Peptides against a protein of PDB entry 4N7V. Designs and how they scored, part 61

Target 1, 222 residues: chain A of PDB entry 4N7V
Amino acid sequence: TLRSITSPLVAHRLKPIRQKTKKAVVSILDSEEVCVELVKEYASQEYVKEVLQISSDGNTITIYYPNGGRGFPLADRPPSPTDNISRYSFDNLPEKYWRKYQYASRFVQLVRSKSPKITYFTRYAKCILMENSPGADFEVWFYDGVKIHKTEDFIQVIEKTGKSYTLKSESEVNSLKEEIKMYMDHANEGHRICLALESIISEEERKTRSAPFFPIIIGRKP

## One batch from the design tools (peptide; aimed at target 1 F107)

Design b2_p29_5_s1 (made by RFdiffusion4, then SolubleMPNN; from b2_p29_5, 10 letters changed)
Fold by OpenDDE base, seed 5:
Structure b2_p29_5_s1 (fold): chain B 222 residues (1-222), chain A 29 residues (1-29)
Amino acid sequence: as target 1 above (222 residues)
Amino acid sequence: MEEDKEEIEKEYKKKLEEALKEFAEKEEI
């Protein structure tokens, strides 16, 4: 099943964006829907031959073929759906579209990983928790130039000298110089606080009929 | 706070655009 290889994409709170790729254009719309336009070139003109429009929660996929499959000239926005529209649930998506869905999912996950959800200013750093939960990226920008980027898979450290390295195991983290460990300790504390606040704010958001609480900024730059 | 927000948004928009460019070049559909 598709679910065995990926979860439904989540595009909530993401800003609209459009990106041209080699064979497609991928977009997040104002509606927070995700659109994949499959592009073909004919006589030096690009045409959209197929469109996958995915709901913001990833659970509904609408597929259409512009101009009866002849294609629509590539524009600054996806072509409007025509009368020949297929609609699928995530669990009923035909296998022939799985790769395209996964492509959209990777795109959204990348966007989420670069979309601040919580910004927390400490005395020493700007901490940013991203939207790609669970296991969201966490960045710490120390005012003295040190940078720490935590992902689910690794920790990247950029030292004051500009030296950059990636840590992929606990043993490597434990082998850090004491000076770097101090930065890591601060980063971890900031991360803990952001996760705690995310939980509390999300729960209150769920209980209230309010506008989205995220993104949020906590504290101020010193 | 508004200035900080705008600066952060601008910075991460740029980072996103760069990341998406790399995505567009490397990822195959």
Scores: peptide ipSAE 0.611, ipTM 0.931, DockQ to the pose 0.801
OpenDDE base, seeds 1, 2, 3, 4: peptide ipSAE 0.608, 0.605, 0.604, 0.610; ipTM 0.931, 0.930, 0.930, 0.931

Design b2_p29_5_s2 (made by RFdiffusion4, then SolubleMPNN; from b2_p29_5, 10 letters changed)
Fold by OpenDDE base, seed 4:
Structure b2_p29_5_s2 (fold): chain B 222 residues (1-222), chain A 29 residues (1-29)
Amino acid sequence: as target 1 above (222 residues)
Amino acid sequence: MEEDEKEIEEEYKKKLEKALEEFAKEEDI
């Protein structure tokens, strides 16, 4: 099943963006829907031959073929669905579209990993929890120039000198110089707080049917 | 607060743009 290889993508709270690649254009629309435009070149002109439009919650996929599959000239936005429209749920998406859905999902995850959800100012740093999930990216920008970037897979440290290195195991973290451990401890505390706040705020957001609470900024730069 | 928000927004916009440049090099669709 598609669910066995990916979860429904989530594009909520993401800003509109359009990215051209070699074979496709991927977009997040103002509606927070995600579009994958499959592009082919003919006579030095690019044409959109197929479009996957995915709902903001990833659960509905609308597929259409501009001009009956003849294609529509590539423009600054996806072509409007006119003919040969199919609509699928995530669990009913034909296997032939799974790769394209996964491509959209990877794109959305990338955007989410660069989209602040919570910004938390401490005495020593700006902490940023990103929108990606599970295991949201977490960045700490210390006011003295040290940076720590935590992902599900690694921790990157950038020292005051600009020296950068990546830690992939607990043993490597434990081998850090004491000075760096202090930054790591602060980063971990900031991370804990952001996760706790995310949980609390998300629960209150669920209870309310108003505008989104995220992104949110907590505290002030000293 | 607004200045801090704008700064963060601009920084992550740049980070996203850079990441998307790398993503655009991937041929696997």
Scores: peptide ipSAE 0.571, ipTM 0.919, DockQ to the pose 0.785
OpenDDE base, seeds 1, 2, 3, 5: peptide ipSAE 0.565, 0.562, 0.563, 0.565; ipTM 0.918, 0.917, 0.917, 0.918

Design b2_p29_5_s3 (made by RFdiffusion4, then SolubleMPNN; from b2_p29_5, 11 letters changed)
Fold by OpenDDE base, seed 4:
Structure b2_p29_5_s3 (fold): chain B 222 residues (1-222), chain A 29 residues (1-29)
Amino acid sequence: as target 1 above (222 residues)
Amino acid sequence: MEEDKKEIEEYYDKKLEEALKKFAEEEEI
């Protein structure tokens, strides 16, 4: 099943963006829907032959073929759906479209990993929790110039000198110099707080159907 | 506060742009 290889993409709270790739254009619309335009070149002109439009929650996929499959000239936005529109749920998406969905998902995850969800100012740093999930990226910008970037896979440290290194295991983290451990401890605390706040705020957001609570900024720079 | 917000937004916009360039080059459908 598609679910066995990926989860429904989530494009909520993402800013509109359009990115041309080698074989496609992928975009997030103002509606927070995600579009994959499959592009073919003919006579030095690019044409959109197929479009996957995915709902913001990833659960609905609308597929259409511009001009009955003849294609539509590539423009600054996806072509409007015309004839022969197919609509699928995530779990009913034909296998032939799974790769394209996964492509959209990877794109969205990348955007989410660079989209602040929570910004938390501490006494020593700016802490930023990103939108990607699971295991949201977390960055800490210490006011003295040290930076820490945490992902699900690694921790990157940038020292005051600009020296950068990556930690991939707990043993490597434990081998850090004491001075760096202090930064790491603070980063971890900031991370914990951001996750706690995310949970609390998300719960309140669920209870209310008002405007989104995220992104949010907490605290002030000293 | 607003200045800090703007700085962060601009920073991540730039980072996203850089990451998307790589994505466009490396990712295949």
Scores: peptide ipSAE 0.599, ipTM 0.927, DockQ to the pose 0.758
OpenDDE base, seeds 1, 2, 3, 5: peptide ipSAE 0.593, 0.595, 0.595, 0.594; ipTM 0.925, 0.925, 0.925, 0.926

Design b2_p29_5_s4 (made by RFdiffusion4, then SolubleMPNN; from b2_p29_5, 9 letters changed)
Fold by OpenDDE base, seed 1:
Structure b2_p29_5_s4 (fold): chain B 222 residues (1-222), chain A 29 residues (1-29)
Amino acid sequence: as target 1 above (222 residues)
Amino acid sequence: MEEDEKEIEEKYEKELKEALEKFAKEEEI
């Protein structure tokens, strides 16, 4: 199943963006929908032959073939669907579209990893939790110049001297100098707080059904 | 605080642009 290889993409709260590749254009719309436009070149003109329009929650995929399959000239936005529209749920998406969906998912995940969800100012640092999930990226910018970047796969440290290194295991983290451990402890505390706030805010958002609370900025620089 | 927020936004916009350019070159549909 598609679910065995990827989860539904989530494009909520992402800013509109359009990225051209050799064979496609992928975009996040103002509606937070994701579009994959499949592009072919004919006589030195690019045409959109197929469009996958994916809902912001990733659960609905609308597929259409512009201009009756003849293609529509590539423009600054996806062509509007006219007729011959197919609509699928995530779990009912035909296998022939799975690769294209995965492409959209990877694109969205990349955008999310560079989209601040929570910015938290402490006495010593700026803490930034990103939108990607699971295992959201977390960055800490200490006011003295130290930086820590945490991902699901690694921790990157940039020291005051500009020395940079990557930690990929607990043993490497445990081998840190005591001075760096102090920064790591603060980063971990900031991370804990951001995750707690994310949970609390998300729950309140669910209860009120209000406009999105994220992105949010908490505290101020001393 | 506004300056700090702007700095953060500009950094991640730049990083996103660079990452997307790499994505566009390396990732095949």
Scores: peptide ipSAE 0.568, ipTM 0.920, DockQ to the pose 0.701
OpenDDE base, seeds 2, 3, 4, 5: peptide ipSAE 0.551, 0.551, 0.555, 0.557; ipTM 0.911, 0.912, 0.913, 0.912

Design b2_p29_6 (made by RFdiffusion4)
Pose (drawn by RFdiffusion4):
Structure b2_p29_6 (pose): chain A 222 residues (1-222), chain P 29 residues (1-29)
Amino acid sequence: as target 1 above (222 residues)
Amino acid sequence: EEEEEEEEEEEEREEEIEEEVEELTEEYF
């Protein structure tokens, strides 16, 4: 059953983005709702045959077929719903559309991996904690020129040369120049601080009923 | 100048997202 494989998507605090493609148009609206529009081409013009719209919390799914000859003319914004529409909860979503919800879930998860939640400016680097919690990606751009990309699984180092390599395990990073560990440790301290900063601020957010406390930009690029 | 750099960064990230979405679309369709 859907929910066997996937969890409801989370599109909160994400910026609006629209992606065209040969098959479909997948987007996130200003209301932070995820919209998936299937697209077909006819008479040198594109038609829409199905529209999936998922709530911000991913719990509510609305699907409408503007069933008509020639479908729906493709535009820059999602079309208004027709009358032959549908609405399901996440758990009550039919066996159909499961391939499409999983696609939208990956789209969102991809976008969150590139959305800054906390931006921290150190003496040596620009630190960014991303949105794809838990275990969000951590990216460090040293003013020195070195780039460090931290994942739940990976550590990625891009030296000033452009010489790039990936370090997966604790043993692999230990196989190191005792100078690059400074970059590694400074980035890890930055990661420690951002995870700490994120916790005490999101805690105050649960104490409140206001506009989101994210994203945050801390300090300034010297 | 700092705002321009930030805009460049955001463009680079949007390009990476676009590439991944193209690959993702090939997997599902």

Design b2_p29_6_s1 (made by RFdiffusion4, then SolubleMPNN; from b2_p29_6, 9 letters changed)
Fold by OpenDDE base, seed 2:
Structure b2_p29_6_s1 (fold): chain B 222 residues (1-222), chain A 29 residues (1-29)
Amino acid sequence: as target 1 above (222 residues)
Amino acid sequence: DEEEEEKKEEEERRKEIEEEMKKLEEEYF
């Protein structure tokens, strides 16, 4: 099943973006829907031949073929769904579209990993918890130029000199120089606080049932 | 200054997305 290889994508709270590659254009719309435009080139003109429009919760997929399948010239936005429209639920999506859905999902996950959910200013750093899940990315931008990027898979450190390295195990973390450990300790504390705040804020958001609380900024740069 | 810093950070993230999307195209197309 599609569900066995990916979960429904979640584009809630994401800002609009349009990313063009050679063969596709993928977008998050103002509506938080996700569009994959399949692009073909004919006579040095790019045409959109197929569009997958996915709801913000990932559960509904609308597929259409612009201009009766002949394609529509690539523009600054997806073409309107007018020709050969099919609508599917996530669990009823034909297998022929699964790879394209996965592409959209990977894009959304990537955007989420770059989308601030909580920004927390400490005495020493700007800490940012991102929107991706599980294991949201966490970035720490120290005011002195050190940067730490935590993901589910690794910790990247960028020193003041611009020297960058990646840590993939606790052993490597424990082998850091003491001066770097101080930055790591601060990053870990900021991370803990952001996770705690996320939990508290999410609960209050659930209770109020108002507009989203996220993204949120806590504190200010000293 | 903070606004300019945020703009620079956002642009860096956009560039990272662009680079990763090139890899995704190779994987999926």
Scores: peptide ipSAE 0.628, ipTM 0.941, DockQ to the pose 0.915
OpenDDE base, seeds 1, 3, 4, 5: peptide ipSAE 0.626, 0.623, 0.627, 0.624; ipTM 0.941, 0.940, 0.941, 0.940

Design b2_p29_6_s2 (made by RFdiffusion4, then SolubleMPNN; from b2_p29_6, 9 letters changed)
Fold by OpenDDE base, seed 5:
Structure b2_p29_6_s2 (fold): chain B 222 residues (1-222), chain A 29 residues (1-29)
Amino acid sequence: as target 1 above (222 residues)
Amino acid sequence: SEEEEEREEEEKRRKEIEEEMKKLTDEYF
């Protein structure tokens, strides 16, 4: 099943974006729906041959073929669904579309990893907990130019000099220069605070059943 | 300014998305 290889994508709270590649254009719309436009080139003109429009919760997929499958010239937005429209639930999506759905899902996860959920200003840095899950990305932008990016897989450090390196194990973290360890300590503290706040805010959000509390900004740049 | 910094951060993130999406597209298509 599709569910065995991916979960429904979640595009809630994501800002609109349109990303063009050679063979596809993928978008998050103002409605938080996700569109995958499959692109073909003919006579130096790009045409959208197929569109997958996925609901913000990932559970509904609308598939259509612009201009009766002949394609519609690529524009600044997905073509309107006019021809050969099919609607599927996530669990009823034909297998032939699973790969395209996975593509959309991975795009959304990527965007989520770049979308602030909590921004926390400390005396030394701007800390950002991102929207992706599990293991949300965490970025720290120190005001002096040092940057730390934590993901589920690695920690990237950019020093003041612009020197960049990736840490993939605790051993590598422990081998850091003492100066960098100070930045890491601060980053870790900021991370802990953001995670704690996320938990507290999410719980209050659940209790109030109100509009989303996220994204949220805590503090201000000194 | 804070606004300029935010724009720079957003642009950086967009570029990162672009780079990753190039790879992803090549993987899927």
Scores: peptide ipSAE 0.653, ipTM 0.943, DockQ to the pose 0.907
OpenDDE base, seeds 1, 2, 3, 4: peptide ipSAE 0.651, 0.650, 0.651, 0.652; ipTM 0.943, 0.943, 0.943, 0.943

Design b2_p29_6_s3 (made by RFdiffusion4, then SolubleMPNN; from b2_p29_6 with E1M E7R E8K E14R E15K E18A V21M)
Fold by OpenDDE base, seed 1:
Structure b2_p29_6_s3 (fold): chain B 222 residues (1-222), chain A 29 residues (1-29)
Amino acid sequence: as target 1 above (222 residues)
Amino acid sequence: MEEEEERKEEEERRKEIAEEMEELTEEYF
């Protein structure tokens, strides 16, 4: 099943974006819907031959073939759906579309990993917890130029000199120079605080059932 | 100053998205 290989994508709170590649254009719309436009080139003109429009919660997929399958010239936005569209739920999506859905999902996850959910200013750094899940990315931009980027898979460190390296195990983290450990300690504290704030704010958001509270900014640059 | 910093960071993030999406597109298509 599709569910065995991916979960429904979640595009809530994401800003609109349109990313063109050679064979596809992928977008998040103002409506927070996700569109995959499959592109073909004919006589030096790009045409949209197929569109997957996915709801913000990932559960509804609308598929259509612009201009009766002949294709519509690529523009600055997805072509509007016309007649003869197909609508599927996530669990009823035909297998032939699974790879395209996965592509959309990977795109959304990428955008989420680069979308601030919580920005927290400390005395020493700007800390950012991102929207991706599980295991949201966490970035720390120290005012002195040190940068730390934490993901579920690795920790990237950029030192004041511009020297960059990636840590993929706890043993590597433990082998850091003492000076860098101080930055890591601060980053970890900022991360803990952001996670705690995410929890309490999400709980309050659940209780109020109002407009989303995220993204938020806590504090200001000193 | 903060607005300029935020703009610069957003541009960098968009660049990273673009680079990753080129690779992802080659993987899927």
Scores: peptide ipSAE 0.687, ipTM 0.947, DockQ to the pose 0.902
OpenDDE base, seeds 2, 3, 4, 5: peptide ipSAE 0.687, 0.685, 0.687, 0.685; ipTM 0.946, 0.946, 0.947, 0.946

Design b2_p29_6_s4 (made by RFdiffusion4, then SolubleMPNN; from b2_p29_6 with E8K E9L E14R E15K E19K V21M Y28F)
Fold by OpenDDE base, seed 4:
Structure b2_p29_6_s4 (fold): chain B 222 residues (1-222), chain A 29 residues (1-29)
Amino acid sequence: as target 1 above (222 residues)
Amino acid sequence: EEEEEEEKLEEERRKEIEKEMEELTEEFF
């Protein structure tokens, strides 16, 4: 099943974005829907031949073929669905579209990993917990120029000199210079606080019928 | 000042997304 390969994508709270590549254009709309436009080139003009429009919760997929499959000239937005429209639930999506759905899902996860959920200003750094899940990315921008980027898979450090390196094991983290360990300790504390805040805020959000609480900014830059 | 810094960071993130999406597109198509 598709569900065994990927979960429904979640585009809630994401800002609109449009990314053009050689073979596809992928977008998050103002409605928080996700569109994959499959692009073909003919006579130096790009045409959208197929569109997958996915709901913000990932559970509904609308597939259509512009101009009866002839294609629609690539524009600044997806073409409106007019011809050859099919609508599927996530669990009823034909297998032939699974790869394209996965593409959309990977795009959304990428955008989420770059989308602040919680911004927390400490005395020394701007800490940012991102929207992606599981294991949200966490960035720490120290005011002195040091950057730490934590993902589920690695920790990237950018030193004041611009020297950058990636740590993929606890052993490598333990081998850091003491100066860098201080930054790491601060980053870890900021991360802990952001996760705690996320939990508390999410619980209150669950209890309320108001607009989403995220993204949220805690504190101010000193 | 903070808004200007955030705008710069957002631009950087956009460029990263663009780069990674080119790679992802080659993987999928």
Scores: peptide ipSAE 0.670, ipTM 0.945, DockQ to the pose 0.903
OpenDDE base, seeds 1, 2, 3, 5: peptide ipSAE 0.669, 0.669, 0.668, 0.668; ipTM 0.945, 0.945, 0.945, 0.944

Design b2_p29_7 (made by RFdiffusion4)
Pose (drawn by RFdiffusion4):
Structure b2_p29_7 (pose): chain A 222 residues (1-222), chain P 29 residues (1-29)
Amino acid sequence: as target 1 above (222 residues)
Amino acid sequence: EEEEEIDEEKEEELEEALEEFDEENSHLL
């Protein structure tokens, strides 16, 4: 059953983005709702045969077929819903559409992996904690020129040269130059600080009923 | 100004990642 494989998507605090493609148009609206529009081409013009719209919390799914000859003319914004429409909860979503919800889930998870949640400026680097929690990606751009990309699985180092390599395990990073560990440790301290900063602020957010406390930009680029 | 720069940097990376995503996952549609 859907929910075997996947969890409801989370599109909160994400910026609006629209993505055209040969098959479909997947987007995130200003209301932070995820919209998936299937697209067909006819008479040198594109037609829409199905629209999936998923709530910001991923719990509510609305699907409408503007069933008509020629479907729906493709535009820059999602079309208004027709009358032959549908609405399901996440658990009550039919066996159909499951391939499409999973696709939308991956689209959002990709977007969150490139959405800054906390931006921290140190003496040596620009630190960014991303949105794809838990274990969000951590990216460090040193003013020195070195780039460090931290994942729940990976550590990625891009030296000033452009010489790039990936370090997966604790043993692999220990196989180091005892100078690059400074970059590693400074980035890890920055990661420690951002995870700590995120916790005490999101805690105050649960105490409140206001506009989101994210994203945040801390300090300034010297 | 700094926010705009960060947004531009991340927008570029996201556009590249979305191009790869369309190549990898378009079979689901």

Design b2_p29_7_s1 (made by RFdiffusion4, then SolubleMPNN; from b2_p29_7, 9 letters changed)
Fold by OpenDDE base, seed 4:
Structure b2_p29_7_s1 (fold): chain B 222 residues (1-222), chain A 29 residues (1-29)
Amino acid sequence: as target 1 above (222 residues)
Amino acid sequence: MEWEEIEKEKEEELKKALEEFEKEYSHLL
């Protein structure tokens, strides 16, 4: 199943972006929908031959072939669906499109990992909880130049000297120098606070019909 | 102003990350 490969992508609250590659253009639209435009080159002109348009919640995939499959010249936005449109749910997506969906999903996940959800200014650092899930990235930029980047898989530390290393286990974290542990402790505190605030804010957001509460900034840069 | 600075910084980081993304996942297309 597609679910065994990836979960439905989630593009909520993401800013519009358009990323061109050799084979495709992937976009997040103003509507928070995700488009994968499959590109072919003919006579030094790029044409969009196929488009996957994925809903912001990842559950609906609209596939169309621009200009009756002849292709449409690559432009600054996806071509409008005009003919030969198919609409699928996530669970009913034909297997031939799974890899393209996976590409879109990975793209969105990357964008989410670089999209601030909560920015929290502490006395010592700028803390940022990102939009990706599960296990949102958490970055701490200390004002003195130390950086800590927590992901689901690892913790990266960049020291004042520029020395960088990655920690993948609790034992490695516990073996840190005392000076670095102080930074880690602060990072962990900031992380806890951001997660707590995320929970509270999300609950209030759920109770209201207002625009999204996120992204949010807490505190002020010194 | 604070938000704009944060967003700009993250956009630049994203741009760099997207270069590596293309190398890693272009085979899916």
Scores: peptide ipSAE 0.563, ipTM 0.926, DockQ to the pose 0.891
OpenDDE base, seeds 1, 2, 3, 5: peptide ipSAE 0.529, 0.558, 0.534, 0.530; ipTM 0.914, 0.924, 0.915, 0.913

Design b2_p29_7_s2 (made by RFdiffusion4, then SolubleMPNN; from b2_p29_7, 13 letters changed)
Fold by OpenDDE base, seed 4:
Structure b2_p29_7_s2 (fold): chain B 222 residues (1-222), chain A 29 residues (1-29)
Amino acid sequence: as target 1 above (222 residues)
Amino acid sequence: DEEKELEEKYRKELEKALKEFEEKYSHLL
């Protein structure tokens, strides 16, 4: 099943972006929908031959072939669907489109990992919880120049000197110099607070019909 | 504006990361 490969992508709250590659253009639209435009080149002109348009919640995939499959010249936005449109739910997506969906999903995951959800200013650092899930990226920018970047897979530390290293196990974290441990402790505290706030805010958001509460900034830079 | 500054910063980081992304996942297309 597609679910065994990836979960439905989630593009809520993401800013529009358009990324051109050799084979495709992938976009997040103003509507927060995600588009994959498959591109072919003929006579030095690029044409969009196929489009996957995925809903912001990832559950609906609309597939169409521009200009009756003849292709539409690549432009600054996806071509409008006109004819020969197929609409699928996530669980009913034909297997031939799974890899393209996976590409879109990975793209969205990357964008989310670079999209602040919560920015929290402490006495010592700017803490940023990102939109990606599960295991949202968490970055701490200390005002003195130290940086800590936590992901689901690793913790990256950049020291004041510019020395950078990656920690992939608890044992490595425990072996850190005491000075660095202090930064790590602060980062972990900020992380805990951001996660707690995320939970509380999300619950209140669920109870209301207001605009999204995220992204949010908590506190102010000293 | 902190929000704008952060957005611009992470947009640049994203653009950098997208190069690696393309290398890793272009085979899916």
Scores: peptide ipSAE 0.640, ipTM 0.957, DockQ to the pose 0.850
OpenDDE base, seeds 1, 2, 3, 5: peptide ipSAE 0.636, 0.639, 0.636, 0.639; ipTM 0.956, 0.956, 0.956, 0.956

Design b2_p29_7_s3 (made by RFdiffusion4, then SolubleMPNN; from b2_p29_7, 8 letters changed)
Fold by OpenDDE base, seed 1:
Structure b2_p29_7_s3 (fold): chain B 222 residues (1-222), chain A 29 residues (1-29)
Amino acid sequence: as target 1 above (222 residues)
Amino acid sequence: EEEKEIEEELEKELEEALKEFEEKYSHLL
């Protein structure tokens, strides 16, 4: 099943973006829908032959073939659906579209990993919890030039000198020199606080049923 | 056949597209 390969993509709160490749264009729209445009070249002109339009929650996929499948000239946005339209749920998406959906999903997940959900300014750093899940990326930009990037898989450290290295195990983290541990301790505390805030804010958001509270900025740059 | 070709190319292009995005949109941080 498609679900065994990927979960429904989640594009909520993402800013519009358009990324072109040779054979496709993937977009997050103002509506937070995700579009994959399949591109062909003919007579030195690019045409959109197929479009997958995916709902912001990833659960509905609308597939259409512009101009009866002949294609529509590539523009700055996806062509509007006019003919040859099919609509599927995530679990009923035909297998022939799974790779295209997965492409969209991976792109969205990357965008999420670069999209601030919580920005928290401490005395020493700008901390950022990202939108990706599970295990959201967490970045710490210390005002003295040290950077720490935490993911589910690793921790990247950039020292004041510009020296960069990646930590992939708890043992490596524990073996850090004392001066770097101080930065790690601060990063970890900032991370804890951001996660706590995320939980609290999400609960309040649920209770109020208001417009999205995220992204949010806590504190200010000194 | 054309659809299959597109699918195969999507796999190849994904890595480059993701890399390009990371470089281009690093300012989102």
Scores: peptide ipSAE 0.111, ipTM 0.745, DockQ to the pose 0.052
OpenDDE base, seeds 2, 3, 4, 5: peptide ipSAE 0.099, 0.103, 0.108, 0.126; ipTM 0.736, 0.730, 0.744, 0.740; seed 5 fails the geometry check

